Peptides against a protein of PDB entry 6UG1. Designs and how they scored, part 244

Target 1, 304 residues: chain A of PDB entry 6UG1
Amino acid sequence: SNEERKRRKYFHMLYLVCLMVHGFIRNEWINSKRLSRKLSNLVPEKVFELLHPQKDEELPLRSTRKLLDGLKKCMELWQKHWKITKKYDNVGLYMRTWKEIEMSANNKRKFKTLKRSDFLRAVSKGHGDPDISVQGFVAMLRACNVNARLIMSCQPPDFTNMKIDTSLNGNNAYKDMVKYPIFWCEVWDKFSKKWITVDPVNLKTIEQVRLHSKLAPKGVACCERNMLRYVIAYDRKYGCRDVTRRYAQWMNSKVRKRRITKDDFGEKWFRKVITALHHRKRTKIDDYEDQYFFQRDESEGIPD
Target 2, 301 residues: chain A of PDB entry 6UG1 as posed
Amino acid sequence: SNEERKRRKYFHMLYLVCLMVHGFIRNEWINSKRLSRKLSNLVPEKVFELLHPQKDEELPLRSTRKLLDGLKKCMELWQKHWKITKKYDNEGLYMRTWKEIEMSANNKRKFKTLKRSDFLRAVSKGHGDPDISVQGFVAMLRACNVNARLIMSCQPPDFTNMKIDTSLNAYKDMVKYPIFWCEVWDKFSKKWITVDPVNLKTIEQVRLHSKLAPKGVACCERNMLRYVIAYDRKYGCRDVTRRYAQWMNSKVRKRRITKDDFGEKWFRKVITALHHRKRTKIDDYEDQYFFRRDESEGIPD

## One batch from the design tools (peptide; made by RFdiffusion4, then SolubleMPNN)

Design b2_p28_2_s3 (from b2_p28_2, 12 letters changed)
Fold by OpenDDE base, seed 3:
Structure b2_p28_2_s3 (fold): chain B 304 residues (1-304), chain A 28 residues (1-28)
Amino acid sequence: as target 1 above (304 residues)
Amino acid sequence: SEFEKRLKEVEEKFEEILKEFKEYLEKQ
């Protein structure tokens, strides 16, 4: 019905706001001065020097290579720190079906909300789910004065799915769900004027995204609970930015159709949500990023 | 704290944003 379509859009938006606020709160928690002091001790001086290379005036690419090597070593150090990777309770922050949402609303389950103190302890001990691990990795890089962003792929329920029964086939193995991450890191490369993508936990990869990312879900089974639609970046200065364009090869042709931003009202609404979470002034880094997104939109073109 | 103030400002803005969206859905 038209009413069910309206209801699903509303629930999608409410859920999206809750996810984006969750990312904002986690981004503050990883700025903890106490945690920062502890995590900086995990990074030897030689690795710190690689994270902060001098500018090579002849070949800036040499400086980028040092930064990439420093980030690789930080991933290795993080793997040594992280002792216990817990499985997600149920599906974590992966996408739920409409049936699962309805069943959850009927179940008055007391969701145990993780407190700030428990999160900081989990990161500090190296015990937690993959999301806590990624968030802790971002905290470690920030502790080393690296301009690292927390990236969150927000997974609200699919408001474009109008099926009554949205049950997934029971064969959706946990392995297919977690094949691609929900949280990752970006690091600013001041030499190339680009963001470097870092997945320290799931794929254990570093990439300089041009047209496509390894972190973008591929295949039906993986996309059922991880649909790339809202990739939100949270920086150390409480900036909030939509960076979906980086990771979406087909933003205009495919991804936009699954976003609330498919219409003018939804675009204006979502811009207000981003603005509400953005607590810093614009910087030259934002100008370089917007220029990159513009070039990506022109290169994709308008779908025929 | 400064964070609690920012969080409250976010909550107040979201109440307005959600209201505007509800009103939009009712008009369609």
Scores: peptide ipSAE 0.193, ipTM 0.801, DockQ to the pose 0.836
Fold by OpenDDE base, seed 4:
Structure b2_p28_2_s3 (fold): chain B 304 residues (1-304), chain A 28 residues (1-28)
Amino acid sequence: as target 1 above (304 residues)
Amino acid sequence: SEFEKRLKEVEEKFEEILKEFKEYLEKQ
């Protein structure tokens, strides 16, 4: 019905807000001075120096290579720190079906909201789910004065799916779900004027995204619970930005159709949400990023 | 805390945004 379509759109938007606020809260928690002091001690001086290379005026790419090597070593250090990767409870922050949402509304299961103190303890001990691990990695980089963003792929229920039951393939559902991350890191490369993508936990990869990301879900089974639609970046200064364009190959043709921003109202609404979470002034980094997104939109073209 | 203040400011803004959206859906 039209009412069910409206209801699903509403719940999608509400869920998206809740997820984006969750990302905002986690982004503040990883700015903890107490956590920063502990995590900085994980990074030896030689690795710190690689994270902060001098600008090579002759070949700026050499400085980028040092930064990439520093980030690789930080991933290795993080793997040594992280002792216990817990499985997600149920689906974690992956996409739920409409049926699962309806069933969950009836089940007053008190989601044990992880408290700040519990999060900080989890990160400090290296015990937690993959999301906590990624968030802790971002905290470690920030502790080393690296301009690292927390990235969150927000997975609200698909308001474009009007089917009642989405039969999820049972046997490998968890494996397919966790094949691609929901949280990752971006690091500002001041030499190339680009964001470097870092997945320290799932794919354990560093990439300089040009056209395609390895973090973009591929295959039907993986996309059932991880649909690239809202990739939100949270910086150390409480900036909030939509960075979906970086990771979406087909933003205009495919991704936009599944976003609330497909219509003018949804675009305006989503801009208000971003603005509400954006607690810093614009910087030249934002200008470079917007220029990159513009070039990516032009290069994709208008969908036929 | 400063964070709790910021979070409250975010929550207040989201209540407004959600209200505006609810009102929009009711008018459709």
Scores: peptide ipSAE 0.196, ipTM 0.798, DockQ to the pose 0.879
Fold by OpenDDE base, seed 2:
Structure b2_p28_2_s3 (fold): chain B 304 residues (1-304), chain A 28 residues (1-28)
Amino acid sequence: as target 1 above (304 residues)
Amino acid sequence: SEFEKRLKEVEEKFEEILKEFKEYLEKQ
C-alpha cells in the first residue's frame, strides 16, 4: 500500500539518523584525551616519522609512499595491541529486515548500550568487536596527529523492499554478513590531495580509491545485510560528510535509487541531518574532496 | 500534504533529539 511505503520511508529515515548519531558519538569518544595518551605510546618514533614525512619537492610520490608505509606499520602495531576480536551480538549494525524490526519492536530486548567508560576500557585493553577495533585504530592515528576520519557505512532497513516477509533464507551465514566492514578509516594524504582508505581489521587493506573500492560489498549474500548507500565520514574536528561517491561505482544509476535522497524532499532532509552533525568550518580539504566527487559524477555520466 | 506535515514534525523532533544528544555529550 501507499501507507506502508510511507511507513517504511519514515522508519528508514529515523533509523538512519540514529545510526548517524551513533557514528557521531563514537567519533567523539575516540577523541578522548585519556585514550589518546595511551594509544600514542603504541607508535614508535620511527613510525611516527613515516606518518609525518617531509614533502619531497622532487617527487611528491615518495612522501605518499612513506605515509603508506607508516599506515601499514600502524596496522601491524594495531594487530599486536588487539588481543580479542569479539563477534557481533546478532547482526550488530548490519542491515535488519523489516520482519526483524517488527519482531524486535514486540520484544523489548534491552539493548545493552555500551557506555563511554566501557568503550574506552575496551579500546585500551584491545578487547571488543570489529567496530570498536576500527574506532580504536582511528583514535591511535589521531593520537599521532594524523588527520584520520572514522567512516561508517550506515545500514538502515531497505525502504525500497516492499515485500511483506523479508526473512532472509537461513543460509546467510555470519561469514557472509561480516565479509565487508561497516566501519573503516580514511587518512588525508596532503601530498596527493586525496583520502587514503584503510581497513585495519576486516580486509586489512590500504587503498587509494580511484573508481572501485575493495570495501564495496559484492555478491547477493553479502549485500543482503550490507548495502552501500550512506557512507558517512566523521573527522577529528567534528566534521560530518557524505563520502558515498568515493565507494559507489554506480552512484547515479544504482545507489541513488536506494537512498532517501532519490527525491528533492529526501535530499533536503538529508542535508539538514548532515548539517546538524557538521560542527566545523569548511577547509581546502573539503574543496579537493568535492572536486574529486564532481569528477567522479562526470565520469559516471547521467544514466540514460 | 499530511506526509509533509509528519516529516516536518519529525525534522523538529530530530532537531530536539540532536540537541539533547549534544547536551548529553557536553555533560559527559
Scores: peptide ipSAE 0.047, ipTM 0.600, DockQ to the pose 0.039
Fold by OpenDDE base, seed 5:
Structure b2_p28_2_s3 (fold): chain B 304 residues (1-304), chain A 28 residues (1-28)
Amino acid sequence: as target 1 above (304 residues)
Amino acid sequence: SEFEKRLKEVEEKFEEILKEFKEYLEKQ
C-alpha cells in the first residue's frame, strides 16, 4: 500500500538518524584522553616517524609511501593488540529486514547499550566486536596525531524493498553479512591531498580509492545486510561528512535510487541531518574532498 | 559535560527534523 511505503520511508529515516547519532557518539568516545595515552604507547617511535614523514619536494609520492608503510605497521600492531574478536550479537549494525524490525518492535528486548566505560575498557583490553576494534584503531591513530576519520556505512532498512516477507535464509547469512565491514578508517594524506582508506580488521587492506573500493559489498548475499548507501565520515574535530561518493562506483545510476536523497525533499532533509552532526568550520581538506567528488560525478556521467 | 550538552543539542535538532519529516509524510 501507499501507507506501507510511507511507513517504510519513515522507519528508514529514523534508523538512519539513530545510526548516524551512534557514529557521532562513538567518535567522541574514541577522542578519550585516557584512551589516547594508553594507545599511543602501542606505536613505536619508528612507526610514529613513518606516520609523519617529511615532505619530499622532489617526489611527494615518496612521502605518501612512507605514510602507507606507517599505516600498514599500525594495522599489524593493532592486530597484536586485539586479542579477542567477538561475534556480533545477532546482526549488529548490519541491515535488518522489515520482518525483523516488526518482530523486534513487538519484543521489548532490553538492548544492553554499551556504556562509554565498557567501550573504553574493551578497546584498552583488545576485547570486542569488529566495530569496537575499528573504532579503537582510529583512536590509536588519533593518539599518534594522525588525522584519522571514523567511517560508518549506515545500514537502515531498505525502503525500496516493498516485499512483505523479507526473511533471509539463516545458515550462511552471518559469513556473508560480515564479509564486508560497516566501520573503517580514513587517513588524510597531506601530500597527495586525498583520503586513504584503511580497513584494519575485516579485509585488512589499505587503499587509495580511485573508482572503486574493495570495501564496497559485491554479490547478492553480501548486499542483503550490507548495502553501500550512506557512508558517513566522523573526524577528530567532530566534523560529519557524506563520503558515499568515494566508495560508490555507480552513485548516480544505482546508489542514489536506494537513498532518501533520491528526491529533493530527501536531499534537503539529509543535508539537515549532516549539518546537525557537523560541529566544525569548513577547511581546505573539505575543498579538496568536494573537488574529488565533483570529478567523480562528472566521470560517472548521467546514467542513460 | 560539554559532550552531554552537545549531544542534547543534536537530539533536539533531530526531534525537529523528525517532526518536519512526519508532517511532510502526513501531507503526501
Scores: peptide ipSAE 0.209, ipTM 0.806, DockQ to the pose 0.834

Design b2_p28_2_s4 (from b2_p28_2, 12 letters changed)
Fold by OpenDDE base, seed 1:
Structure b2_p28_2_s4 (fold): chain B 304 residues (1-304), chain A 28 residues (1-28)
Amino acid sequence: as target 1 above (304 residues)
Amino acid sequence: EEFEKRLKEVEEKFKEILEEFKKKLEEE
């Protein structure tokens, strides 16, 4: 019905806001000075120097290569620190079906919200789910004065799915779900004027995204609980930016149709949400990023 | 304190955004 369409759209928007606020809160928690002091001790001086290379005036690419090597070593150090990777409780922050949402509304299960103190302890001990691990990795890079962003792929329920029963059956559902991350890291490369993508936990990859990302979900089974629609970046200065364009090959032709921003009202609404979470002034980094997004939009073209 | 204040400001702005959306859904 039209009513059910409106209801699903509304619930999608509410759920998206809750997810984006969750990312904002986690981004503050990883700025903890106490955690920063502890995590900086995991990074040897030689690795710190690689994270902060001098500008090579002859070949700026050499400086980028040093940074990439430093990030690789940080990923290896983080793997040594992390002792226990817990499974997600149920589906974690992956996408729920409409049926699962209805069943959860009937089940007044107190969601055991992780407290700040418990999060900081989990990161400090290296015990937690993959999301906590990624968030802790971002905290470690920030502790080393690296301009690292927390990236969150927000997974609100699919308001474009009008099927009544969307029950996902199967023992492999968890493996397919966790094949691609929900959280990852971006690091600013001041030499190339680009963001470097780092997945320290799931795919254990570092990439300089041009047209395609390895982190973009592929295949029907993986996309059931992980649809690339809202990739939100949270920086160390409480900036909030939509970076979906980086990771979406087909932003205009495919991704936009599954976003609230498919219409002018949804675009204006979503801009208000981003603005509410964006607590810093614009910088030259934002200008370079917007220029890159513009070039990506031009290169994709307008969908026929 | 500063974060709690900032979070409260975010929550207030989201209430306004959600009320605007509800109003629009009632007009359609």
Scores: peptide ipSAE 0.137, ipTM 0.756, DockQ to the pose 0.824
Fold by OpenDDE base, seed 4:
Structure b2_p28_2_s4 (fold): chain B 304 residues (1-304), chain A 28 residues (1-28)
Amino acid sequence: as target 1 above (304 residues)
Amino acid sequence: EEFEKRLKEVEEKFKEILEEFKKKLEEE
C-alpha cells in the first residue's frame, strides 16, 4: 500500500538518523584524552615519524609512500594489540530485513547499550567486535596526531523493498554478512591532497580509491545485509560528511535510487541531518574532497 | 561535559527534523 511505502520510508529515515548519531557518539568516544594517552604508547617513534613524513618537494609521492608504510605498520601494531575479536550479536549494524524489524519490535530485548566506559575499556584491552576494533584503530591514529576519520556505512532497512516477506535466502551465512566492513578509517594525505582508505580489521587493506574500492560490497549474498548507500565520515573535529561518492562506482545509476536523497525532499532532509552532525567550519580539505566528488560525478555521467 | 551539551543539541535538532518529516508524511 501507499501507507506501507510511507511507513517504510519514515522508518528508514529514523533508522538512518539513529545510525548516524551512533557514529557521531562513537567518534567522540574515540577522541577520549585518556584513551589517546594509552594508545599513543602502542606506536613507536620510528612509526610515528613515518606517519609524519617531511614533504618531499621533488617527489611528493615519496612522502605519501612513507605515510602508507606508517599506516601499514600501524595496522600490524593494531593486530598485535587486538586480542579478542567478538562476533556480532545477531547482525550487529548490518542491514536488517523488514520482517526482522517487525519481529524485533515485539521482542523488547533490552539492547545492552555499550557505555562509554565499557567502550574505552574494550579498546584499551583489545577486546570487542570488529566495529569497536576499527574505532579503536582510528583512536590510535588520532592519538598519533594523524588526521584520521571514522567511516560508517549506514545500513538502514531498504525502503525500496516493498516485499511483504523480506526473508533473506537461507544461504546468507555470517561469513557473507561480514565479508565487507561497516566501519573503516580514512587518513588525510596532505601530500597528494586525498583521503587514504584503511580497513585495519576486515580486509586489512590500505587503498587510495580512484574509481573503485575493495570495501564496496560485491555479490548477492554480501549485498543482502551490506548495501552501500550512506557512507558517513566523522573527523577528529566533529565534522560529518557524506563520502558515499568515493566508494560508489555507480552513484547516479544505482546507489541514488536506494537513498532517501533520490528526491528533492529527501536531499534537503539529508542535508539537514548532515548539518546537525557537522560541528566544525569548512576547511580546504573539504574543498579538495568536494572537487574529487565532482570529478567522480562527471566521470560517471548521467545514467542512461 | 561539552560533549553532552553537543549531544543534546544534536538530539534537539533531530527531534525537530523528525517532527518536520512526520508532519510532511501526515500532509501527503
Scores: peptide ipSAE 0.131, ipTM 0.755, DockQ to the pose 0.796
Fold by OpenDDE base, seed 3:
Structure b2_p28_2_s4 (fold): chain B 304 residues (1-304), chain A 28 residues (1-28)
Amino acid sequence: as target 1 above (304 residues)
Amino acid sequence: EEFEKRLKEVEEKFKEILEEFKKKLEEE
């Protein structure tokens, strides 16, 4: 019905806001001065120097290579720090079906909300789910004065799915769900004027995204609970930016159709949400990023 | 304090955004 379409759209928007606020809160928690002091001790001086290379005036690419090597070593150090990777309770922050949402509304389950103190302890001990691990990795890089962003792929329920029964076939193995991450890191490369993508936990990869990312879900089974639609970046200065364009090869042709921003009203609404979470002034880094997104939109073209 | 203030400002803005959205859904 038209009523059910409106209800699902509204619920999607509310759920998206809750996810984006969750990312904002986690981004503040990883800025903890106490945690920062502890995590900086995990990074030897030689690795710190690689994270902060001098500018090579002859070949800026040499400086980028040092930064990439420093980030690789930080991933290795993080793997040594992290002792226990817990499985997600149920599906974590992966996408729920409409049926699962309806069943959850009927179940007055007391969701144990993780407190700030428990989060900081989990990161400090190296015990937690993959999301806590990624968030802790971002905290470690920030402790080393690296301009690292927390990236969150927000997974609200699919408001474009109008099926009554949205039950997934029971064979959706936990392995297919967690094949691609929900949280990752970006690091600013001041030499190339680009963001470097870092997945320290799931794929354990570093990439300089041009047209496509390894972190973008591929295949039907993986996309059922991880649909790339809202990739939100949270920086150390409480900036909030939509960076979906980086990771979406087909933003205009495919991804936009699954976003609230498919129409003018939804675009204006979503811009207000981003603005509400963006607590810093614009910087030259934002100009370089917007220029990159513009070039990506022109290169994709308008779908015929 | 500063974070709580920022969070409150976010919550207030989200109430306004949600009310505007409800109004728009009633007009459609």
Scores: peptide ipSAE 0.138, ipTM 0.760, DockQ to the pose 0.808
Fold by OpenDDE base, seed 2:
Structure b2_p28_2_s4 (fold): chain B 304 residues (1-304), chain A 28 residues (1-28)
Amino acid sequence: as target 1 above (304 residues)
Amino acid sequence: EEFEKRLKEVEEKFKEILEEFKKKLEEE
């Protein structure tokens, strides 16, 4: 019905706001001064120097290579720190079906909300789920004065799915769900004027995204609970930006159709949400990023 | 305190945004 479409659209919007606020709160928690002091001690001086290379005026690429080597070593150090990777409770922050949402509304399951103190303890001990691990990695890089963003792929229920029964066929193994991350890191490369993508936990990859990311979900089974639609970046200065364009190959042709921003009202609404979470002034980094997104939009073209 | 204030400001703005959206859904 038209009413069920409206209901699913509204619930998608509400759920998206809750996810984006969750990311904002986690981004604040990883800015903890107490945590920063502990995590900075994990990074040797030689690795710190690689994270902060001098600008090579002859070949700026050498400076980028040093930064990439520093980030690789930070991933190795983080792996040594992280002792226990817990499985997600149920589906974690992966996408739920409409049926699962309806059934969960009837079951007042007490979601154990992780407290700030418990989060900080988990990161400090190296014990937690993959999301806590990624968030802790971002905290470690920030503790080393690296301009690292927390990236969140927000997974609200698919409002474009109008099927009554959205039960996933029982074979969607936990392995397929967690094949691609929901949280990762971006690091600003001041030499190339680009964001470097870092997945320290899941794929253990560092990439300079041009047209395609390894973190973009591929295949039907993986996309059922992880649909790339809302990739939100939270920086150390409480900036909030939509960075979906970086990770979407087909933003205009495919991804936009699955977003609330498919229409003018949804676009205006989503801009209000981003603005409410964006607590810093614009910087030259935002200008370089917007220029990159513009070039990516031009290169994709308008879908015929 | 400052973060709780920011969170409260965010929550208030989201209430307004959600109420605007509810009104629009009721008008359609």
Scores: peptide ipSAE 0.132, ipTM 0.755, DockQ to the pose 0.788

